Peptides against a protein of PDB entry 4PAS. Designs and how they scored, part 9

Target 1, 39 residues: chain A of PDB entry 4PAS
Amino acid sequence: SVNQASTSRLEGLQSENHRLRMKITELDKDLEEVTMQLQ
Target 2, 39 residues: chain A of PDB entry 4PAS as posed
Amino acid sequence: SVNQASTSRLEGLQSENHHLRMKITELDKDLEEVTMQLQ

## One batch from the design tools (peptide; aimed at target 1 I24)

Design b1_p15_2_s2 (made by RFdiffusion4, then SolubleMPNN; from b1_p15_2, 8 letters changed)
Fold by OpenDDE base, seed 5:
Structure b1_p15_2_s2 (fold): chain B 39 residues (1-39), chain A 15 residues (1-15)
Amino acid sequence: as target 1 above (39 residues)
Amino acid sequence: SLREQLQELRRQLDA
């Protein structure tokens, strides 16, 4: 149904959003560590 | 680079 398709799309976008936010946090931490090591 | 990877992830987040 249209409702099921919309719900599945939303759930997929929510899970991908969470994954991307976690990777961004990890890379921000890595960049900070590298910056400190270069100082 | 890590900076480029971070920029790409932020682009994907805004898409």
Scores: peptide ipSAE 0.047, ipTM 0.627, DockQ to the pose 0.556
OpenDDE base, seeds 1, 2, 3, 4: peptide ipSAE 0.047, 0.046, 0.046, 0.047; ipTM 0.626, 0.622, 0.622, 0.626

Design b1_p15_2_s3 (made by RFdiffusion4, then SolubleMPNN; from b1_p15_2, 9 letters changed)
Fold by OpenDDE base, seed 4:
Structure b1_p15_2_s3 (fold): chain B 39 residues (1-39), chain A 15 residues (1-15)
Amino acid sequence: as target 1 above (39 residues)
Amino acid sequence: SLREQLQALLEELEK
């Protein structure tokens, strides 16, 4: 149904959003480590 | 740290 399709799309976007948030924190951690090593 | 600050912001967005 249209509702099921919309729900599935939203769930996909929500999971992707979470993945991206986790990736951002991971990259920030890596950046901090590199910065410390360069000091 | 920058990491902690960013994590805090993300936690706020997750509420």
Scores: peptide ipSAE 0.053, ipTM 0.515, DockQ to the pose 0.317
OpenDDE base, seeds 1, 2, 3, 5: peptide ipSAE 0.041, 0.040, 0.042, 0.042; ipTM 0.575, 0.570, 0.502, 0.571

Design b1_p15_2_s4 (made by RFdiffusion4, then SolubleMPNN; from b1_p15_2, 7 letters changed)
Fold by OpenDDE base, seed 3:
Structure b1_p15_2_s4 (fold): chain B 39 residues (1-39), chain A 15 residues (1-15)
Amino acid sequence: as target 1 above (39 residues)
Amino acid sequence: SPRAKLEELRKELEE
């Protein structure tokens, strides 16, 4: 149904959003380590 | 932020 398709798409976008947030956090950690090495 | 600090350090290296 239209409602099922909309719900499935929303859940997909939410999971991808979470994945991207976790990747940003990982990159921030890596960037901090590089920053410390430059000091 | 880590990015801001890194940019600061990069700037110092360019000087």
Scores: peptide ipSAE 0.038, ipTM 0.480, DockQ to the pose 0.118
OpenDDE base, seeds 1, 2, 4, 5: peptide ipSAE 0.027, 0.028, 0.027, 0.027; ipTM 0.550, 0.550, 0.551, 0.551

Design b1_p15_3_s1 (made by RFdiffusion4, then SolubleMPNN; its pose is not in this set)
Fold by OpenDDE base, seed 4:
Structure b1_p15_3_s1 (fold): chain B 39 residues (1-39), chain A 15 residues (1-15)
Amino acid sequence: as target 1 above (39 residues)
Amino acid sequence: LQERLRQLEAEKQAL
């Protein structure tokens, strides 16, 4: 149904948003570690 | 280290 397709799309976007947030957090940590080594 | 920093910054901007 249209509702099922919309729900599945939202769930896909939510999972991707979570993945991207986790990757940003990882990169921010790696950037902090590199920045501390450059000081 | 400076090259690694630039790589991480570029990866962050590509998300």
Scores: peptide ipSAE 0.157, ipTM 0.725, DockQ to the pose 0.857
OpenDDE base, seeds 1, 2, 3, 5: peptide ipSAE 0.153, 0.155, 0.152, 0.154; ipTM 0.725, 0.719, 0.719, 0.724

Design b1_p15_3_s2 (made by RFdiffusion4, then SolubleMPNN; its pose is not in this set)
Fold by OpenDDE base, seed 2:
Structure b1_p15_3_s2 (fold): chain B 39 residues (1-39), chain A 15 residues (1-15)
Amino acid sequence: as target 1 above (39 residues)
Amino acid sequence: LEKKLQELQEEKQKL
């Protein structure tokens, strides 16, 4: 149905948003570690 | 280390 397609699209966007936020958090940690090694 | 910092910063800006 149109509602199922809209729900599945929203769930896909929510899962991708979560994945991207987790990757940003990982990169922020890696940047902190490299910054501490350069001091 | 400096090259790796730059690579990680460039990767972060693409997200």
Scores: peptide ipSAE 0.077, ipTM 0.664, DockQ to the pose 0.885
OpenDDE base, seeds 1, 3, 4, 5: peptide ipSAE 0.076, 0.075, 0.074, 0.072; ipTM 0.663, 0.660, 0.662, 0.659

Design b1_p15_3_s3 (made by RFdiffusion4, then SolubleMPNN; its pose is not in this set)
Fold by OpenDDE base, seed 1:
Structure b1_p15_3_s3 (fold): chain B 39 residues (1-39), chain A 15 residues (1-15)
Amino acid sequence: as target 1 above (39 residues)
Amino acid sequence: LQEKLEQLQKEKQEL
C-alpha cells in the first residue's frame, strides 16, 4: 500500500540518519586525534 | 598528518 511504502521509506531514512550520525561522531573523534597530534 | 586532517574534513562535509 501507499502507507507501507511511506513507512518503509521513513524507516530507511531513519536508519540512514542514524548511520550518518554515528559516522559524524567517528570522524569528529578522528579529527580531534589528528588535531592533537598536530599540536 | 595535515593531509589526513584535510581528508577527514572533506569526508565529514560529504555526509
Scores: peptide ipSAE 0.144, ipTM 0.712, DockQ to the pose 0.893
OpenDDE base, seeds 2, 3, 4, 5: peptide ipSAE 0.142, 0.138, 0.144, 0.139; ipTM 0.710, 0.708, 0.713, 0.711

Design b1_p15_3_s4 (made by RFdiffusion4, then SolubleMPNN; its pose is not in this set)
Fold by OpenDDE base, seed 4:
Structure b1_p15_3_s4 (fold): chain B 39 residues (1-39), chain A 15 residues (1-15)
Amino acid sequence: as target 1 above (39 residues)
Amino acid sequence: LRERLEQLRQEKQEL
């Protein structure tokens, strides 16, 4: 149904948003580590 | 180290 397709798309967008947030957190940690090594 | 810092900044901007 249209509702099932909308729900599955929302779940996909929520999972991708979570993945992107985790990757940003990892990169921020790596940036902090490299920044501390340059000081 | 400076090259690695620039790589991480670029990777963050592409997300």
Scores: peptide ipSAE 0.225, ipTM 0.766, DockQ to the pose 0.864
OpenDDE base, seeds 1, 2, 3, 5: peptide ipSAE 0.221, 0.216, 0.221, 0.225; ipTM 0.764, 0.762, 0.765, 0.766

Design b1_p15_4 (made by RFdiffusion4)
Pose (drawn by RFdiffusion4):
Structure b1_p15_4 (pose): chain A 39 residues (1-39), chain P 15 residues (1-15)
Amino acid sequence: as target 2 above (39 residues)
Amino acid sequence: ELEEKEKQLEELLEQ
């Protein structure tokens, strides 16, 4: 059952990767909007 | 990457 645990770990990390990348998308938007506001 | 972008945004908001 350590093999199934490894599979679940990978899937969890893929989910976490997506969450982080969605957050970077949002932050890129924030950087542009604040840059426009400041300039 | 995420930490760098959060830091850049924080620096901009401080301005």

Design b1_p15_4_s1 (made by RFdiffusion4, then SolubleMPNN; from b1_p15_4, 5 letters changed)
Fold by OpenDDE base, seed 3:
Structure b1_p15_4_s1 (fold): chain B 39 residues (1-39), chain A 15 residues (1-15)
Amino acid sequence: as target 1 above (39 residues)
Amino acid sequence: RLQELEKKLEELLQQ
């Protein structure tokens, strides 16, 4: 149904949003380590 | 120390 297709699209976007948030947290940690090494 | 910095810069560029 149209509702099932909309729900599956939302679940895909929520999963991608979670993946991107985890990647930002990884990059923030790696940037902190680089910053500490430059001091 | 320089090699560890280079490795972390490479990891940041692999987004």
Scores: peptide ipSAE 0.030, ipTM 0.514, DockQ to the pose 0.075
OpenDDE base, seeds 1, 2, 4, 5: peptide ipSAE 0.030, 0.029, 0.030, 0.030; ipTM 0.506, 0.496, 0.509, 0.505

Design b1_p15_4_s2 (made by RFdiffusion4, then SolubleMPNN; from b1_p15_4, 5 letters changed)
Fold by OpenDDE base, seed 5:
Structure b1_p15_4_s2 (fold): chain B 39 residues (1-39), chain A 15 residues (1-15)
Amino acid sequence: as target 1 above (39 residues)
Amino acid sequence: ELQEKEKKLEELKQL
């Protein structure tokens, strides 16, 4: 149904949003470590 | 390690 397709799209967008937030946190930590090691 | 820093810098460039 149109509702099932909309729900599956929302679940896909929610999982991708979570993945991207975790990736930002990882990159921020990696940048901090590189910055600390250049000082 | 220098190789670990280079890997992290390449990851930061790709996002």
Scores: peptide ipSAE 0.046, ipTM 0.499, DockQ to the pose 0.086
OpenDDE base, seeds 1, 2, 3, 4: peptide ipSAE 0.046, 0.045, 0.045, 0.037; ipTM 0.497, 0.495, 0.492, 0.505

Design b1_p15_4_s4 (made by RFdiffusion4, then SolubleMPNN; from b1_p15_4, 7 letters changed; failed a check: too like the target's own chain)
Amino acid sequence: RLQELEKKLEELRQL

Design b1_p15_5_s1 (made by RFdiffusion4, then SolubleMPNN; its pose is not in this set)
Fold by OpenDDE base, seed 2:
Structure b1_p15_5_s1 (fold): chain B 39 residues (1-39), chain A 15 residues (1-15)
Amino acid sequence: as target 1 above (39 residues)
Amino acid sequence: LLQEKQQLEQQLQQL
């Protein structure tokens, strides 16, 4: 149904948003560790 | 790392 397609699209966008936020947090930590090693 | 972070932040703003 149109409602099922809209719900599945929203769930896909929510899962991708979560994945991207987790990867940004990982890279922020990696950059902090590299910065501490260069001091 | 910094460039990859900036690319992912841009993708996050387009959702």
Scores: peptide ipSAE 0.037, ipTM 0.597, DockQ to the pose 0.918
OpenDDE base, seeds 1, 3, 4, 5: peptide ipSAE 0.033, 0.034, 0.034, 0.035; ipTM 0.447, 0.453, 0.454, 0.458

Design b1_p15_5_s2 (made by RFdiffusion4, then SolubleMPNN; its pose is not in this set)
Fold by OpenDDE base, seed 1:
Structure b1_p15_5_s2 (fold): chain B 39 residues (1-39), chain A 15 residues (1-15)
Amino acid sequence: as target 1 above (39 residues)
Amino acid sequence: LKEEKEELLKKLESL
């Protein structure tokens, strides 16, 4: 039970970390595109 | 220029 709770918590944190990294990559691309259009 | 400004604003609103 304790190991299952710890593994489920880790999997949740890993999935959220992945989601946040994907969002950062999207924002970086959007900022690059805006920067290119302002030049 | 006016349309370009509106396009940039839409991109900023999508962030």
Scores: peptide ipSAE 0.039, ipTM 0.503, DockQ to the pose 0.046
OpenDDE base, seeds 2, 3, 4, 5: peptide ipSAE 0.038, 0.036, 0.036, 0.037; ipTM 0.503, 0.500, 0.508, 0.496

Design b1_p15_5_s3 (made by RFdiffusion4, then SolubleMPNN; its pose is not in this set)
Fold by OpenDDE base, seed 2:
Parts: C-alpha cells; sequence; structure tokens
Structure b1_p15_5_s3 (fold): chain B 39 residues (1-39), chain A 15 residues (1-15)
C-alpha cells in the first residue's frame, strides 16, 4: 500500500540517520584519542 | 578522519 511504502521509506531514513550519527560519534572519539597522543 | 566526519555531517543534513 502507499502507507506501507511511506513507512518503509521512513524506517530506512531513520536507520541511515542513526548509522551516520553513530559513525560521527566514533570519528569524534578517534580524533580526540589521536589529538591526545600527539600532545 | 575530520574530512570523513564533515562528509557524514553533510549527508545527515540532507536526510
Amino acid sequence: as target 1 above (39 residues)
Amino acid sequence: LEKEKKELEEQLKKL
């Protein structure tokens, strides 16, 4: 149905948004650790 | 790493 297609698209966008936020947080931590090792 | 972070932040703003 049109509703199932809209819900599936929203769930896909929500999962990708979560994945991208987790990857940004990981990279922020890795950059902080590298910065601390260079001091 | 900072370049990759910035690319991911820009992708996140387009969702």
Scores: peptide ipSAE 0.038, ipTM 0.495, DockQ to the pose 0.949
OpenDDE base, seeds 1, 3, 4, 5: peptide ipSAE 0.023, 0.031, 0.026, 0.024; ipTM 0.410, 0.341, 0.318, 0.382

Design b1_p15_5_s4 (made by RFdiffusion4, then SolubleMPNN; its pose is not in this set)
Fold by OpenDDE base, seed 4:
Structure b1_p15_5_s4 (fold): chain B 39 residues (1-39), chain A 15 residues (1-15)
Amino acid sequence: as target 1 above (39 residues)
Amino acid sequence: LQEERQELLEKLESL
């Protein structure tokens, strides 16, 4: 149904959003490590 | 620093 397709798309976008947020958190940590090495 | 910067760039390209 149109509702099932919309729900599956939202779940896909939510999972991708979570993946991207985890990568941002990893990059923030790596930038902190670089910043500490430059001090 | 150069290696770590390269790893960060590879992570950015993977987004």
Scores: peptide ipSAE 0.043, ipTM 0.533, DockQ to the pose 0.104
OpenDDE base, seeds 1, 2, 3, 5: peptide ipSAE 0.041, 0.038, 0.038, 0.034; ipTM 0.568, 0.520, 0.518, 0.486

Design b1_p15_6 (made by RFdiffusion4)
Pose (drawn by RFdiffusion4):
Structure b1_p15_6 (pose): chain A 39 residues (1-39), chain P 15 residues (1-15)
Amino acid sequence: as target 2 above (39 residues)
Amino acid sequence: EEEREELLERIEEIE
């Protein structure tokens, strides 16, 4: 069952990866919008 | 920007 645990770990990390890439997309938008506001 | 760098470091650790 450690094999199934490893598979679940990978899937969870993939989910976390997506969550982080979505947050970066949002932050890039924030950086642009604040930069436009400041300039 | 710092938060973004921290997210990129976390992605690298995950990979």

Design b1_p15_6_s1 (made by RFdiffusion4, then SolubleMPNN; from b1_p15_6, 6 letters changed)
Fold by OpenDDE base, seed 4:
Structure b1_p15_6_s1 (fold): chain B 39 residues (1-39), chain A 15 residues (1-15)
Amino acid sequence: as target 1 above (39 residues)
Amino acid sequence: MSEKEELLKRLEELE
């Protein structure tokens, strides 16, 4: 159904959003570590 | 400025 397709798409976008937020957090940590190593 | 100081400044601008 149209509703099932819409819900599946939303779930996909939510999972991707979560993945991207986790990756940003990892990159922020890596940047902090590199900054600390340069000091 | 040293290369190190320049790199630190660029990193601070990204944070």
Scores: peptide ipSAE 0.029, ipTM 0.474, DockQ to the pose 0.046
OpenDDE base, seeds 1, 2, 3, 5: peptide ipSAE 0.028, 0.027, 0.029, 0.025; ipTM 0.489, 0.483, 0.489, 0.513

Design b1_p15_6_s2 (made by RFdiffusion4, then SolubleMPNN; from b1_p15_6, 7 letters changed)
Fold by OpenDDE base, seed 1:
Structure b1_p15_6_s2 (fold): chain B 39 residues (1-39), chain A 15 residues (1-15)
Amino acid sequence: as target 1 above (39 residues)
Amino acid sequence: LAEKKELLKRLEELE
């Protein structure tokens, strides 16, 4: 039970980390497009 | 930015 709870927590953190990285990539794309438009 | 995006993409592929 303790190991299962720890594993589930780790999986949740990994999923959130992945989501945040995807969001950063999206924002970097948007920033690049804006930067190109301002040049 | 492009380099950073590529690095993030590569990290995502390893997850």
Scores: peptide ipSAE 0.042, ipTM 0.527, DockQ to the pose 0.131
OpenDDE base, seeds 2, 3, 4, 5: peptide ipSAE 0.032, 0.023, 0.021, 0.022; ipTM 0.538, 0.515, 0.493, 0.521; seed 5 fails the geometry check

Design b1_p15_6_s4 (made by RFdiffusion4, then SolubleMPNN; from b1_p15_6, 8 letters changed)
Fold by OpenDDE base, seed 1:
Structure b1_p15_6_s4 (fold): chain B 39 residues (1-39), chain A 15 residues (1-15)
Amino acid sequence: as target 1 above (39 residues)
Amino acid sequence: LSEKQELLKRLKELE
């Protein structure tokens, strides 16, 4: 149904959003470590 | 900076 398709799309976007947020957090941590090491 | 890293770690644990 239309509702099922919309729900599946939303769930996909939510999972991708979560994945990207986790990756950004990891990169921020890694960047800070590199910055500290270069100081 | 170490404090910020700890906060980031804690954030990741909650996600």
Scores: peptide ipSAE 0.057, ipTM 0.546, DockQ to the pose 0.072
OpenDDE base, seeds 2, 3, 4, 5: peptide ipSAE 0.034, 0.035, 0.057, 0.025; ipTM 0.548, 0.550, 0.543, 0.543

Design b1_p15_7 (made by RFdiffusion4)
Pose (drawn by RFdiffusion4):
Structure b1_p15_7 (pose): chain A 39 residues (1-39), chain P 15 residues (1-15)
Amino acid sequence: as target 2 above (39 residues)
Amino acid sequence: VVERIEKMVTDIEEL
């Protein structure tokens, strides 16, 4: 069952990766909007 | 703007 545990770990990390890439997207938007507001 | 930058910094730290 350690094999199934490894598979679940990978899937979880993939989900975490997507969450983080979505947050980067939002932050890039924030950087642009604030930059426009400041300039 | 300051509050927004502070929030962005906190968000980056949480990443």

Design b1_p15_7_s1 (made by RFdiffusion4, then SolubleMPNN; from b1_p15_7, 10 letters changed)
Fold by OpenDDE base, seed 5:
Structure b1_p15_7_s1 (fold): chain B 39 residues (1-39), chain A 15 residues (1-15)
Amino acid sequence: as target 1 above (39 residues)
Amino acid sequence: IDERLKKLQEKLKEL
């Protein structure tokens, strides 16, 4: 149904949003570690 | 440092 297709798209966007937030947090930590080594 | 920068660049390609 149109509702099932909309729900599956929302779940896909929610999972991708979570993945991207976790990747940003990981990158911020790795940048802090590189910055600390350049000091 | 160079290996850490390389690791960061690979993680940026996965976004």
Scores: peptide ipSAE 0.147, ipTM 0.732, DockQ to the pose 0.891
OpenDDE base, seeds 1, 2, 3, 4: peptide ipSAE 0.144, 0.144, 0.147, 0.143; ipTM 0.731, 0.730, 0.736, 0.726; seed 4 fails the geometry check

Design b1_p15_7_s4 (made by RFdiffusion4, then SolubleMPNN; from b1_p15_7, 10 letters changed)
Fold by OpenDDE base, seed 5:
Structure b1_p15_7_s4 (fold): chain B 39 residues (1-39), chain A 15 residues (1-15)
Amino acid sequence: as target 1 above (39 residues)
Amino acid sequence: VQKRLEELQKRLQEL
């Protein structure tokens, strides 16, 4: 149904949003480690 | 430093 397609799309976007937030947090930590190595 | 920068660049391409 249209409702099932909309729900599955929202679940996909929520999962991708979570993945991207975890990657941003990881990259921020790695940037801090590189910054400490340049001091 | 250089190896860590290359690893960061790789992870940025996976966004």
Scores: peptide ipSAE 0.176, ipTM 0.725, DockQ to the pose 0.900
OpenDDE base, seeds 1, 2, 3, 4: peptide ipSAE 0.175, 0.173, 0.175, 0.175; ipTM 0.723, 0.723, 0.724, 0.724

Design b1_p15_8 (made by RFdiffusion4)
Pose (drawn by RFdiffusion4):
Structure b1_p15_8 (pose): chain A 39 residues (1-39), chain P 15 residues (1-15)
Amino acid sequence: as target 2 above (39 residues)
Amino acid sequence: SVEELMEEAEELKQL
């Protein structure tokens, strides 16, 4: 069952990766909007 | 240990 645990770990980390890539997208949007506001 | 790994992996999938 350690093999199934390893599979679940990888799937979870892929989910976490997507969450972090969505957050970067958002932050890049924020960087642009604030930069435009300041300039 | 396997149970703990499974719990942590399922928490990550909830993201």

Design b1_p15_8_s1 (made by RFdiffusion4, then SolubleMPNN; from b1_p15_8, 7 letters changed)
Fold by OpenDDE base, seed 3:
Structure b1_p15_8_s1 (fold): chain B 39 residues (1-39), chain A 15 residues (1-15)
Amino acid sequence: as target 1 above (39 residues)
Amino acid sequence: SVLQELLEAQQLKQL
């Protein structure tokens, strides 16, 4: 039970970490595109 | 890019 709860929590944190990293990469691309349009 | 600048800053902090 304790190990299963810890594993499920880690999997949830790993999936959220991946989602957040993808969102940061998207926002960085959008910021670069806006910066290029202002030059 | 901001991500590249952050990566470079992390590399410099390890020296």
Scores: peptide ipSAE 0.057, ipTM 0.532, DockQ to the pose 0.022
OpenDDE base, seeds 1, 2, 4, 5: peptide ipSAE 0.054, 0.055, 0.056, 0.055; ipTM 0.528, 0.536, 0.533, 0.536

Design b1_p15_8_s2 (made by RFdiffusion4, then SolubleMPNN; from b1_p15_8, 7 letters changed)
Fold by OpenDDE base, seed 1:
Structure b1_p15_8_s2 (fold): chain B 39 residues (1-39), chain A 15 residues (1-15)
Amino acid sequence: as target 1 above (39 residues)
Amino acid sequence: EVKKLLEEAQKLKSL
């Protein structure tokens, strides 16, 4: 049904958004470590 | 380490 396809697409986008936010947080931490090492 | 960060950033840009 149209509603099941829309909900499944939204859940997929939400899971990918969460994964991307976790990767940004990892990169921000690694950049902080590099910044501390360059000081 | 910096090389891994660049690879991860490039992977994110390709999504």
Scores: peptide ipSAE 0.037, ipTM 0.487, DockQ to the pose 0.033
OpenDDE base, seeds 2, 3, 4, 5: peptide ipSAE 0.036, 0.036, 0.036, 0.036; ipTM 0.478, 0.477, 0.479, 0.482

Design b1_p15_8_s3 (made by RFdiffusion4, then SolubleMPNN; from b1_p15_8, 7 letters changed)
Fold by OpenDDE base, seed 1:
Structure b1_p15_8_s3 (fold): chain B 39 residues (1-39), chain A 15 residues (1-15)
Amino acid sequence: as target 1 above (39 residues)
Amino acid sequence: SVQELLQEAQQLQSL
């Protein structure tokens, strides 16, 4: 149904948004570690 | 890259 397709699309976008936020947080930590090693 | 991840996150927030 149109509703099922819309729900599955929203769930896909929510999961991808969560994945991207987790990757940003990982990269922020990697940058912090590199910054500490350069001091 | 960090820039690609930020761009993808911004696109998802604009929906």
Scores: peptide ipSAE 0.043, ipTM 0.538, DockQ to the pose 0.048
OpenDDE base, seeds 2, 3, 4, 5: peptide ipSAE 0.031, 0.033, 0.037, 0.032; ipTM 0.413, 0.416, 0.445, 0.423

Design b1_p15_8_s4 (made by RFdiffusion4, then SolubleMPNN; from b1_p15_8, 8 letters changed)
Fold by OpenDDE base, seed 1:
Structure b1_p15_8_s4 (fold): chain B 39 residues (1-39), chain A 15 residues (1-15)
Amino acid sequence: as target 1 above (39 residues)
Amino acid sequence: SVQQQLQEAQQLKSL
């Protein structure tokens, strides 16, 4: 149904949002470590 | 975090 397609799309977007937020946190940590090594 | 360090550095520069 249109509703099932919409719910599956929302679940996919929520999963991708979570993955991207975790990757941003990792990159912030890596950038902090590089910044500390350059000081 | 780098964002927090930047914010702290900006605060220190405004004193």
Scores: peptide ipSAE 0.038, ipTM 0.414, DockQ to the pose 0.014
OpenDDE base, seeds 2, 3, 4, 5: peptide ipSAE 0.031, 0.034, 0.032, 0.061; ipTM 0.461, 0.436, 0.404, 0.528; seed 5 fails the geometry check

## One batch from the design tools (peptide; aimed at target 1 Q14 E16 I24)

Design b1_p16_1_s1 (made by RFdiffusion4, then SolubleMPNN; its pose is not in this set)
Fold by OpenDDE base, seed 1:
Structure b1_p16_1_s1 (fold): chain B 39 residues (1-39), chain A 16 residues (1-16)
Amino acid sequence: as target 1 above (39 residues)
Amino acid sequence: VQERLQQVEEEIKKLQ
């Protein structure tokens, strides 16, 4: 149904959003480490 | 420093 297709699309976008947020947190930590090594 | 910076740049490139 149109509703099932919309729900599956939302779930896909939510999972990708979570993946991207976790990767941002990792990169922020990595940039902090690089910053500490430049001091 | 340089090696760690390169790793972060490679990770950014995989995210985009």
Scores: peptide ipSAE 0.038, ipTM 0.573, DockQ to the pose 0.045
OpenDDE base, seeds 2, 3, 4, 5: peptide ipSAE 0.036, 0.038, 0.037, 0.036; ipTM 0.575, 0.573, 0.572, 0.568

Design b1_p16_1_s2 (made by RFdiffusion4, then SolubleMPNN; its pose is not in this set)
Fold by OpenDDE base, seed 4:
Structure b1_p16_1_s2 (fold): chain B 39 residues (1-39), chain A 16 residues (1-16)
Amino acid sequence: as target 1 above (39 residues)
Amino acid sequence: VEERLKKVEEEIEKLK
């Protein structure tokens, strides 16, 4: 149904949102490590 | 990454 397709799309986007936020956290950690090594 | 995150969040909000 249209509702099932919208729900599956929302769940996929929520999973992608989580993945992107985890990638930001990884990059922030890598940036902190580089910053610490340059001090 | 941030620009993609923003687009995903905007699409999530349209589906609620």
Scores: peptide ipSAE 0.305, ipTM 0.819, DockQ to the pose 0.944
OpenDDE base, seeds 1, 2, 3, 5: peptide ipSAE 0.300, 0.298, 0.304, 0.300; ipTM 0.818, 0.816, 0.818, 0.818

Design b1_p16_1_s3 (made by RFdiffusion4, then SolubleMPNN; its pose is not in this set)
Fold by OpenDDE base, seed 1:
Parts: structure tokens; sequence; C-alpha cells
Structure b1_p16_1_s3 (fold): chain B 39 residues (1-39), chain A 16 residues (1-16)
């Protein structure tokens, strides 16, 4: 149904959103470590 | 990464 397709799309977007947030946090940490090593 | 995050947040809000 249209509702099932919308729910599966929402779940996929929520999973991708979570993965992207975790990747931003990791990149911000890696940048902090590089900055600390250059001081 | 941040642009795609913003896009997913906007698409989520359209499905809620």
Amino acid sequence: as target 1 above (39 residues)
Amino acid sequence: VRERLLQTEQEIKKLE
C-alpha cells in the first residue's frame, strides 16, 4: 500500500540520517585530534 | 555530508 511504501521510505531516511550524524561526529573528532597534534 | 543530512531531515518532516 501507499502507507507501507511511505513507512519503509521513512525508516530508510531515519537510518541514513542517523548514519550521517554519526559520521559528522567522527569527522569533528578526527579534526580535533589533527588540530591538537599540530599545536 | 551536512547537506545530505539537511536533505534527509526535510524529507523526514514531509512524511510525518
Scores: peptide ipSAE 0.617, ipTM 0.904, DockQ to the pose 0.966
OpenDDE base, seeds 2, 3, 4, 5: peptide ipSAE 0.615, 0.615, 0.615, 0.615; ipTM 0.904, 0.904, 0.904, 0.904

Design b1_p16_1_s4 (made by RFdiffusion4, then SolubleMPNN; its pose is not in this set)
Fold by OpenDDE base, seed 3:
Structure b1_p16_1_s4 (fold): chain B 39 residues (1-39), chain A 16 residues (1-16)
Amino acid sequence: as target 1 above (39 residues)
Amino acid sequence: VRERLRKTEEEISKLQ
């Protein structure tokens, strides 16, 4: 149904959103480590 | 990455 397709899309977007947030956290940590090494 | 995050959040907001 249209509702099932919308629900599956929402779940996919929520999982991608979580993945992107985790990637930002990883990059922030990597940047902090590089910054610390340059000090 | 940040722009992709914003786009997913925008689309989530349209589905809720």
Scores: peptide ipSAE 0.614, ipTM 0.903, DockQ to the pose 0.976
OpenDDE base, seeds 1, 2, 4, 5: peptide ipSAE 0.614, 0.613, 0.613, 0.612; ipTM 0.903, 0.902, 0.902, 0.902

Design b1_p16_2 (made by RFdiffusion4)
Pose (drawn by RFdiffusion4):
Structure b1_p16_2 (pose): chain A 39 residues (1-39), chain P 16 residues (1-16)
Amino acid sequence: as target 2 above (39 residues)
Amino acid sequence: EATELSEQNKELEEEQ
């Protein structure tokens, strides 16, 4: 069952990866909008 | 589903 645990770990990390990449996308948007507001 | 999520995360990695 440690093999199934490893598989679940990878899937969880993939889900976490997507969450972080989505947050980056949002932050890139924030950087542009604030930059436009300041300039 | 896991493969689809992996492909989506790869696309986002190439973009970023």

